Peptides against a protein of PDB entry 8YR4. Designs and how they scored, part 108

Target 1, 309 residues: chain A of PDB entry 8YR4
Amino acid sequence: PRGSPALQLVVLICLGLMGLERALNVLVPIFYRNIVNLLTEKAPWNSLAWTVTSYVFLKFLQGGGTGSTGFVSNLRTFLWIRVQQFTSRRVELLIFSHLHELSLRWHLGRRTGEVLRIADRGTSSVTGLLSYLVFNVIPTLADIIIGIIYFSMFFNAWFGLIVFLCMSLYLTLTIVVTEWRTKFRRAMNTQENATRARAVDSLLNFETVKYYNAESYEVERYREAIIKYQGLEWKSSASLVLLNQTQNLVIGLGLLAGSLLCAYFVTEQKLQVGDYVLFGTYIIQLYMPLNWFGTYYRMIQTNFIDMEN

## One batch from the design tools (peptide; made by RFdiffusion4, then SolubleMPNN)

Design b2_p18_1_s3 (from b2_p18_1, 12 letters changed)
Fold by OpenDDE base, seed 2:
Structure b2_p18_1_s3 (fold): chain B 309 residues (1-309), chain A 18 residues (1-18)
Amino acid sequence: as target 1 above (309 residues)
Amino acid sequence: MLQELLQLIQDAPGEQDF
């Protein structure tokens, strides 16, 4: 935001809070590892109680147990409201200024209320998309890179390779299956609009339909349009289930391979029992935002397609 | 919609004389 030093400071604080969230994403599994090791070693209660209290506090800051947002994420979201409102207002004023530069003939040929509604939707889509890119997509990619580095340095190069291969395969399949399903979604939306247009035309011509006693014919044509829509809706929905199942399978195979390798190294006394729990916890934590990544990528593509429309 | 709005804004003939 050019022109407000206070909003620039809020953006810098939000970026600092994003860095803190990345640090919490590494620290929470490490503290959970330490609890399991202290329990295995039958460590003194005071050391265990301190580590558990620290873990619960870090987990409160992080969130993410049952879909709860953490304190840091909530604070970031709260601070971002002011930046979003300033950005939205600036885009709306730029659009509004540009609409005033347009010819009287353009304003007479268009419903001003539809233009404003399109401008408001466009502004909301742009500001939403930017927020999703900056706060969900970029941080998730950063967490993956941090995870690969962490497992490569603290476990073994084989764990880093498993995570790299699983994440690369997951992202590639997410993109490929999302592009493939976009075809079914476009076909569904086109048929939805055609079905809606038929219903609107039948209702606008209500007097003509009554005059010809054509009500049963219009109902049957509408039924055929609905059946055709539902056939495309089913393909769109089934393709989404297939995406989610493919993602779940890649996750499950990566978790299986890494868990078996971790268990083997624990039996060889190269790793501790806490390292097995860390691996499982950290992998599940990396996958949680990735399940949302497919949804965010779809929302981004939808908002881009809805911006292209 | 936004590209349609942006195209409608771009396709608005700038009358030079107002």
Scores: peptide ipSAE 0.000, ipTM 0.300, DockQ to the pose 0.012; fails the geometry check
Fold by OpenDDE base, seed 4:
Structure b2_p18_1_s3 (fold): chain B 309 residues (1-309), chain A 18 residues (1-18)
Amino acid sequence: as target 1 above (309 residues)
Amino acid sequence: MLQELLQLIQDAPGEQDF
């Protein structure tokens, strides 16, 4: 943000917190590995208790679920509110000033409510897109790259290759299936809007419907619109299940291949039992934000279309 | 007004299934 050093500092702090989240994503599995190794070695209670306490503290900072619930992520989100509000207001004012620069002929051809709605949609789409790119897409890609590097350096190049192939296949299938799914979702939303519009039109014309005793006819027209909606809803929902299952299969196959390889390297005494646990924990941890990647990609596509309209 | 309300309802961002 140009013109506010305080907001620039908040952006830098948010970027620092994002870096800390990436570090936590590596450290949490490492500390969990160390606990398993200390348990295997029958290490002294004081060392174990300190490592467990440190792990739980790191896990509190990271969060337990999608990463969005962690202390660091919540603190980042809280600090970002001021930056988002500043950015939104600046985009709104730029759109509003640009609307005032437009010709009188342009304004006379449009309804004021339509113009305001286009402005609000445009602002929301730009700010939404930026937030999803910065806080979801870029971090997830960074975690994948860090994971590939980590497994390539500390395990073997084969583990890095498995993670690379798994994540590349996952991302590619997620994009392709999400694009395919977006067609069904758009058709569903269009039919939902048409169904709602029919209900509202019938209710607004209530006097006319009563005058002609056409209530049964309007109910049947609404029923037909609902059935048509449900047929599109089913396609949208079924395509989501297909996406989720495809994603789960790719992760499951990657986890299987890597777990078998890790188990083999543990039997060969090249890796410790804790390294097997680290691998499984880290892959599952990479999976959690990736599960939402299809949603983020769809939101990005929607926001781009909403900016063009 | 009423057509604007209808349009507002139509382009209410459909609940993003979170």
Scores: peptide ipSAE 0.007, ipTM 0.390, DockQ to the pose 0.019
Fold by OpenDDE base, seed 3:
Structure b2_p18_1_s3 (fold): chain B 309 residues (1-309), chain A 18 residues (1-18)
Amino acid sequence: as target 1 above (309 residues)
Amino acid sequence: MLQELLQLIQDAPGEQDF
């Protein structure tokens, strides 16, 4: 934010907290590995208890599964409220100022309520897109890169290659299937709006419908519109299931290949039993935010299209 | 869009995003 040094400091603190979340995403699996190794080695209780306590504390900071539920993420979200409010208000005032710069002829040609609804959609689209890019998309891509580097350096280049191929295939298929799915969702939304418009038109013309005893005819026309909607809804939902199954298959194949390789390296005494557990937990942890990546990609595309209008 | 965004955020099983 240009003009407020306090908000610039809050943005820098939020970026620092994002860096801390990325560090926690690496440290939590490492401490879990160390617990498994200490248990396998029958290590002294004091060393085990300290490592378990440290793991639980790091897990509290990270959160219960999605990065958004951790203490660090909640603190980041709390601090970001002021930045979001400042950004929203600035975008709203810019749109409102621009609307006042438009010609009287433009305002007379449009309903004031439609203009306000376009302004609110534009503001929410810009602020939402920025928040999703900064807090979900960029961090997820960073966690993938950190994961590839980590596995390449501390395990073997083959583990980094498996994660790279798995995540690259996952992202590519997610984009391609999401773009393919978008046509069914657009058709569904168009038919939903047409079905709602028919119901509203019938209810606004209630006196005319009563005058002609046309209630049964309007109900049948609404039934036909619903059946047509449900046929498009089914295609939209089935395409979502196909996306989720495709994603699950890619992660499952990556997990299988990496788990077999990890098990082999443990039998060769090149890795410890804890390293097998680390690999499994880290891959599942990388998968959790990626499950939403198709949703984020679609939201970004929708928000760009709505900013062009 | 905003309602579909809100619904997608709500349908997100674990992300209490914004």
Scores: peptide ipSAE 0.005, ipTM 0.430, DockQ to the pose 0.068
Fold by OpenDDE base, seed 1:
Structure b2_p18_1_s3 (fold): chain B 309 residues (1-309), chain A 18 residues (1-18)
Amino acid sequence: as target 1 above (309 residues)
Amino acid sequence: MLQELLQLIQDAPGEQDF
């Protein structure tokens, strides 16, 4: 944000918190490894208790589950509200200024309330895109790269290769199936709008429908439009289930291959029992944000098409 | 397209208030 040094500092703090989240994503599995190793070695209670307390504290900072509401993420989101509001207001004022520069003929051909609704949609779209790119897409790609490097350096090049192949296949299938699915979703939304328009047109012409006793005919036409909508909705929903199952299969195969390899290296005394647990926990942590990647990709694709129009 | 965005946000299994 050019013009406010306070908001520039908030952006730098948010970037620092993003770096801290990436560090926590690596440290949490490492501390969990250390707990398992200390338990296996029957280490002194004081060392174990300190490592467990440190792990739980790091896990509190990181958060847990889908949409990790960790302390660091919540603090980043809270600080970002002011940056988002400033960015939104700046984009709204730029659009509003540009609308005032447009010809009177352009304004006379459009309803003012529709123009404002398009402007508000455009600003929310741009600010939403920026937030998804900066806080979800780029960090998820960074976590994958960090994971590949970590497993290649600290385990073996084969683990880095398994993670690379699994994540590359996952991302590629997510993009391809999401693009294929987008056709069904667009057809569904177009048919939904057409079904709603028919209902509105029938109700606006209520007097004419009553005059001709055509209520049963209009109800049957509306039923046909609903059945056509439901057939497209089913295809859209079924394609989502197919995406989720394909994603789950790729991650399951990657987990299987890497877990078997890790178990073998533990039997060969090249790795510790904690390393097996680290691998499983780290891959599950990489998987959590990736479930949303297909949604983010569609949002990005949809909103880029909206910015070109 | 906002309906697609709102539905993308609603289809998101997490309460991300956008």
Scores: peptide ipSAE 0.006, ipTM 0.415, DockQ to the pose 0.064

Design b2_p18_1_s4 (from b2_p18_1, 11 letters changed)
Fold by OpenDDE base, seed 2:
Structure b2_p18_1_s4 (fold): chain B 309 residues (1-309), chain A 18 residues (1-18)
Amino acid sequence: as target 1 above (309 residues)
Amino acid sequence: MLEELLNQILNAPGETLE
């Protein structure tokens, strides 16, 4: 935002908070490892209590689990509201000023309320898409790269390779299956619109339908359209389940391979019990944002398709 | 529709008042 130094500072603070979230994503598993090692070694209570307290504090800052947002993420989201409002308002004012520069002939040919509704949807879609890219997609890719580097440096190159192969296969299959699903979703949406149009046309022509006593015929035609729609809806929904299951299998295989390798290195006394727990915790932590990645990628594609239409 | 409308909004020639 070029016009407000205060908003530029807020953007810089938000970027700093995003960097802190990446650091927390590495530190939380490390502190959890250290707790397990201290418990295994029967370390003094004071050292254990300090490490547990530090872990819980870091976990509060990070958040985690299904539906739990951390303090840092909440603070970032709160600060970003003002930046989003400024950006939205600027785009809306640019669209509005441009609409006033358009010819009277263009305005007479269109319903003003429809133009405004489309402009508002477009602005919301673009602003939402940019927010998803900056705050979900880029950070998730950064966490994967940081994870690969971390496991390659501190464990063994084999762990970094397992994470790399697992995440690369996960991302590739997510894209390929999502593109395949997009065909079923487009077909479903086309049939939904056709079914809705038929219902609207039948209801607008209600006098004609009543005159011919054709209500039962129109109901049966609508039933056939619903059955065709539900057949496409089922394919769309089943393809989503298939995506989620494919993602689960890839992560499960990566977790299995890495856990077996980690367990083997623990038996060989090359790694500690805490390192096994760290690996499992870190992989699950990388998986959580990735599960949403498929949803965000679909939202991004839908918003692009909805922008293209 | 939205892209076509956005493209029509963005590419609508301003009437140059000649």
Scores: peptide ipSAE 0.000, ipTM 0.280, DockQ to the pose 0.012; fails the geometry check
Fold by OpenDDE base, seed 4:
Structure b2_p18_1_s4 (fold): chain B 309 residues (1-309), chain A 18 residues (1-18)
Amino acid sequence: as target 1 above (309 residues)
Amino acid sequence: MLEELLNQILNAPGETLE
């Protein structure tokens, strides 16, 4: 943000918090490994209790669910509200200024209230996309890279290769299947709007429908529109299930290959039991935000197509 | 550009995070 040093400082703090989240994503599995090793070695209670307490504290800072409910992420999101509001307002003012520069012919051809509603949605979409890219996509890619480096350095180059191949295949399939799915979703949305428009038109013309005793005809036309919508909805939903299943299979195969290799290295006394647990924990941790990457890519793709038009 | 953006934004249901 140009012109507000306070907002620039908030952005820097948010970037620092994002760096801390990346560090936590590595540290949490390491501390969990250490707990497993200490339990295996029958270490003294005081050492174990300290390590467990530290792990739980780090896990509280990180969060652990479907992406971002950790203390650090919540604090970042809270601080970002002011930056988002500043960015939104700036985009709204730019759009509004641009609308005033447009020809009178353009304005006369359009309903002003519709143009404003579209401008508001456009601003929200762009601001949402930028926040989404910065806080979800870039961090997830960073965590993958950090993971590849970590496993390559501390385990073996083969582990880094498995993670690289698994994540590359996952991302590629996510993109390809999401692009394919987008066609069904667009068709569904178009048919939903058409079905809604037909219902609204029939209800606005209620007196005419009553005059002609055409209620049964309008109900049947609405039924046909619903059936057509449901056929497209089914394709959209089935394509989502296919995406999720494809993603699950790729991660499952990567987890299988890496877990078998890790188990082998533990039997060879090259790795500890805790390292097996670390690998599984870290892969599952990478998987959680990646489930949303399809939704993410779709939002990006939609908003880019929207900006080209 | 702006017209198609406008039509896409109008026709884009608010993506509820499914």
Scores: peptide ipSAE 0.005, ipTM 0.363, DockQ to the pose 0.021; fails the geometry check
Fold by OpenDDE base, seed 3:
Structure b2_p18_1_s4 (fold): chain B 309 residues (1-309), chain A 18 residues (1-18)
Amino acid sequence: as target 1 above (309 residues)
Amino acid sequence: MLEELLNQILNAPGETLE
């Protein structure tokens, strides 16, 4: 934000907190590994208790793995409220000033309430898009890259390759299936709007419907519209199940391949038992935000289309 | 749930400036 040094500092602090969240995503599995190793070695209680206490503290900072419930994420979200409000207000004022620069003919051709509704959708779409890019998409991609680097350096290049192939396949299939699914969702939304419009038109013309005793006819037309909607809704919902199942299969295959390889290296005494637990925990942590990536991608596409209109 | 929440956030009618 040009013009407010205080808001620039808040943005820098939020970026620092985002970096800390990425570090916590690596450290939490490492401390959990260390607990498993200390338990396996029957280490002294004092060392175990310190490591467990440190793990619980790091887990409190990270949160339950969705990122949104962690202390660091909550603090970041709290600090970001001021930046979001400043950005929203600036976009709203820019749209409002631009609306006043438009010709009287443009204002006479549109209902003022429709213009305001378009402006509000535009501002919400821009601010939403920015928030989703900065807080969900970019951090998730960063966690994948950090994960690939970590596994390549501290385990073996084969683990980094497995994670790379699985995440690349996961993202590619998520995009392709989401684009395919978006066609069904658009058709569903169009039919929902048409079904709703038909119900509103029938209710607005209530006196005419009563005069002609056409209630049964309007009910049947509404039933046909609902059946057509439900047929499109089913396709939309079935396509979501297919997306989720495809994602689950890719992660399951990656988890299987990596877990077998990790188990083999533990039998060869190249890795410790804790490393097996670390791998499983870390892959699950990468999967949690990725499960919603298709929803974020679709929302980004919708917001871009709503900004172009 | 999150998709419904996101749809609620995106389709939340902006508080009409009443």
Scores: peptide ipSAE 0.009, ipTM 0.387, DockQ to the pose 0.036
Fold by OpenDDE base, seed 1:
Structure b2_p18_1_s4 (fold): chain B 309 residues (1-309), chain A 18 residues (1-18)
Amino acid sequence: as target 1 above (309 residues)
Amino acid sequence: MLEELLNQILNAPGETLE
């Protein structure tokens, strides 16, 4: 936002808070490891109590799993409201000015209320997309990279390789399956609109339908349209289950491979029991935002196709 | 471009990302 130094400062603070969230995503597992190690060593209560208190405080800042409930995330979201409102209003005004530059023939062919509803949806979609990219997609990719680096440096190169292969396979399959699913979803939405249009047309022509006693015929045509819609809806829903199951299998295999390797290194006294717990905790933390990645990718793909046209 | 954007936004189910 070039026009307001106050909003630029808010953006910088939000970026700083995003950096803090990334630091918390590394620190929380480390403190949890340290608790497990201190418990295993039967360390003095004072050291344990301090480490537990610090961990709980860091967890309060981070939030539970999705990060959406954390103090830092909530503070970032709160500060971002002003930036979002500014961005939304700027996009709305740009769309509105562009609509006024369009030919009278274009305006006469369209209902003004429909055009406004589309402009509002467009603005919401663009602003939503930007927020998802900045606060969910980019941070998740950053956490994966940080995770690969961390495990490669502090554990062994094999752990970094497992995380790299698991996350690369997960992202690739998520993209490929989401692109495949997008075809079914588009077909479903097109058939939904066609089914609704038939119902509206039949009801608008009610007098004609009554005059010809065609009520049963119109009901049967509507039934056929619903059955066709439900067949596409089933394909869309079944493809979502397939995506979720594929994602679960990839994460499960990565967790299995890494957990077995970590357990082996603990038996060889190369790692501590806390390091096993750290690995499991960190992989689960990476999984939580990745579960939504397919939804984000679909939203990105829809909104990019929508912006290119 | 804008017409296709408009049609795609109209056809986007209004899952308001609240």
Scores: peptide ipSAE 0.000, ipTM 0.355, DockQ to the pose 0.021; fails the geometry check

Design b2_p18_2_s1 (from b2_p18_2, 11 letters changed)
Fold by OpenDDE base, seed 3:
Structure b2_p18_2_s1 (fold): chain B 309 residues (1-309), chain A 18 residues (1-18)
Amino acid sequence: as target 1 above (309 residues)
Amino acid sequence: VLEELLKEALSLPPPVEL
């Protein structure tokens, strides 16, 4: 943000908190490993209690799963509200000033309510896209890279290769299947709008429909439009199930290959039992935000297309 | 579209950041 040093400091603090979340994503599995190893070794209660307390504190800072925001994430989101409001207001004022620079002929050809709705969509698309890029997409890609580096350095190059191949295949299939799904979704949305328009036109002409006793005919035409919509909706929903199942298969194969390799190295006494638990926990943690990556990619792609129109 | 992406993102167990 140019012009407010206070907002620049808030952005730097938010970037620092994002870096702390990346560190917590590595530390939480490590502390969980250490608990499992201490339990296996029957270590003294004082060492175990300290490690468990430290793990619970780190887990409170990180958060747990898609349903639990960590303290660091909540603090980041809270601090970002002022930056988002500043960005939104700046985009709204730029759109509003540009609308006033447009010719009287452009304003006479469009209803004022439609112009406002386009402005609101434009503002929401820009602010939404920026938030999804900065807070969801970039951090998830960073966590994958950190995960590959961590497994390559602290386990074996084979673990880094498994994670790399699994994540690369997952991302590639997610993009390809999402682009394929986008065609079905666009066809569905076009048919939804046409079905809604037909219902609105029938309701606006209600007196004419009553005069001709054409109610049964309009209901039948609306039913045919709904059936056509539901046929496209089914293709959209079935393609989502196919995406989720493809993602689940890639996760399952990566988890299987890595878990078997961990188990083998534990039998060879090259890794501890806690390292097996670490691998499974860390992989599940990496995949948790990736379940949404297809939705984020589609949202970003839609927002870019809506900004070009 | 955003509202339906939001609903699809909310109908999946929402990423908490929504």
Scores: peptide ipSAE 0.008, ipTM 0.469, DockQ to the pose 0.055
Fold by OpenDDE base, seed 2:
Structure b2_p18_2_s1 (fold): chain B 309 residues (1-309), chain A 18 residues (1-18)
Amino acid sequence: as target 1 above (309 residues)
Amino acid sequence: VLEELLKEALSLPPPVEL
């Protein structure tokens, strides 16, 4: 971004955060290995608890297997919103100004409707995903139930309870925060449609705009509409980051509680080191579908909102 | 200018709306 040193700094911070994500991808497996080694060596509880807590903290920073739900990724995504909005606004204004510089012969060809129709075709592909998403929600819920039953039967009932509470809280917060963000998405879409309509009307009235030499005025009005849109888009995108971060916190707390409890029982020789590895692996396997469930539920809701407009 | 802006926009991973 050649015009804002603040946005250049944000880009550099985002690049630094991407580097940190790569470091976390190496550190998390190392700390996990260290836990397994400390459990095997029957290390003192204090060293074990510190290593487990450090692992869970690093895992919270990293997030899921893709890193996309981690604190660092969420922070990167949040900071990136302003950079994306700057770039989008520059592209949109450049296209719009260039359209107003084009010859009358180009505008008489009614290509304005085709350009808009190309933009709409990008959104229509999302409806085909809806059926695929519904078929993934049911298996995901089944896997959660199977997981709760498995931990309740093969581990202490406390593990099943921790998993149940964490999954229930995760699902509940996912629904509640998604319903809350739906308001911001609807407001964004309404303003997007209004901004688009203004651009269409300006371009359809090209002859009148040229007759009055009003191109600069129409560009500035479009810029103001984009700024208003971007204010709502920021709320929508920031609410999404908040959802992902809330989900990551619930996962992190569940992983912390369960991992500490498992490590404690291994230290008391009630569980084996293999049981700790099993617990950690199985919990991560349960959380991956849950992250997709949150995404799917959001996408389903987005598609319903986009179909209502 | 459009090509540079498009290249700048495309070079940056969209925020994965996960």
Scores: peptide ipSAE 0.014, ipTM 0.436, DockQ to the pose 0.110; fails the geometry check
Fold by OpenDDE base, seed 4:
Structure b2_p18_2_s1 (fold): chain B 309 residues (1-309), chain A 18 residues (1-18)
Amino acid sequence: as target 1 above (309 residues)
Amino acid sequence: VLEELLKEALSLPPPVEL
């Protein structure tokens, strides 16, 4: 943010906290590996207790692996509130200034109160989306890259390749299925708006409907509109289940291939039992934020298509 | 542009505050 050195410092602190989250995402699986190895070796209680306490502390800082509930993420989100408010206000003022530059003919053709309510919701959506992209999408992509590098260096090039192929296929299928799903969601939303408009029109014309005893006819027309909506809603919901199932299958196949390969290397004494647990833990940790990626890709795609029109 | 942006922004579930 230009003009406030305090907000610039807060942005730098938030970027530093994002770097710390990336370090925690590598360290937490490593400490969990070390616990499993110490348990396997029947290590003395003092060494085990220190490693467990350190793991729990790191896990408290990291949170659930989604990056949503950890102490570091919560602190970042808290500090970011002031930066978001500054950005929101700047976008709101820019939209308001642009609305004042528009011709009187444009303003006379539209209800000014709808345009303002419209602009406010648009500003909040865009600002929320940008914050989400920066704080969830980019970090998740960074964690995937860090994971590929880590597995390639410390395990074998084959593990890095499995993670690369699995995540690349996951992202590609998420994009393709999300684009396909967007058509069903748009059709659902248009039919929902049409069904709502028909209900509002029937209720505004209530006296006319009563005068003609047309209540049964309006109810049946509304029922038909609901059935048509529910047919589109079912397609939207079924397409979401198909997306989630496709994502689960890709991750399941990657987890299977990598787990079998890891088990093989453990039997050859090239890896420890804890390294098997590390691989599974790390893949699951990557999977949790990726479940939301399809929702966010849609929101990004929507906002880009609508900026082009 | 703004009218379609806003029909879609209105149809987006609020970001689930997780």
Scores: peptide ipSAE 0.006, ipTM 0.395, DockQ to the pose 0.055; fails the geometry check
Fold by OpenDDE base, seed 1:
Structure b2_p18_2_s1 (fold): chain B 309 residues (1-309), chain A 18 residues (1-18)
Amino acid sequence: as target 1 above (309 residues)
Amino acid sequence: VLEELLKEALSLPPPVEL
């Protein structure tokens, strides 16, 4: 935001908090590893109690695997409200200015209340997209890169390779299947709008329908439109289940391969029991935000296509 | 541009109220 130095400072603080979240995503598994190792070694209670207390504090800052419940995430979200409001108002004013530049024919064909509702939803969607991009997509990609580097440096190059292949395959399949699904979703939305338009038109012309005793005919046409909609809805929903299952299989295979390799290295005394727990915990932490990636990719693709038109 | 943005923005699930 170029106009207010206060909001620029808030953006910098939010970026600093995002960096802190990335550090917490590495530190929390490390401290959990250290607890498991100290328990295995039967370490003195004072060392164990300090590491457990530190872990719980870091876990409070991080929150759950979704990141949404952590103190740092909540503080970031709270500070970002003012930036979001500024961005929202700027987009809303740009949309409103553009609406005033449109031809009189465009305005005469539309109800002012519908145009405003359309503008409000447009503003909300753009601001939502930007928030998802900045706070979910970019951080998730950063966590993957940090994870690959961490496992390559502190474990073995084979662990870094497994994470790289697993996440690369996951992202690629998520993109490809999401692009395929987008066709079904667009067809569904188009048929939903057409079905709604028919219902509204039939109800607006109810006097004419009554005059011709055509009520049964209009009901049957509406039923056919609903059946056609439900056929498209089923394809959309089934394609979502297929995406989720494909994602789950890829993560499951990566977790299996890495967990077996880690277990083998523990049996060879090259790694400790805590390192096995670290690997499993870290992969689960990467998986949680990735579940939303297909939704975010679709939202991004939709909004980019619409911004070019 | 804006009409399609607005149609698809209307088709976006409401932002999950976090």
Scores: peptide ipSAE 0.007, ipTM 0.383, DockQ to the pose 0.050; fails the geometry check

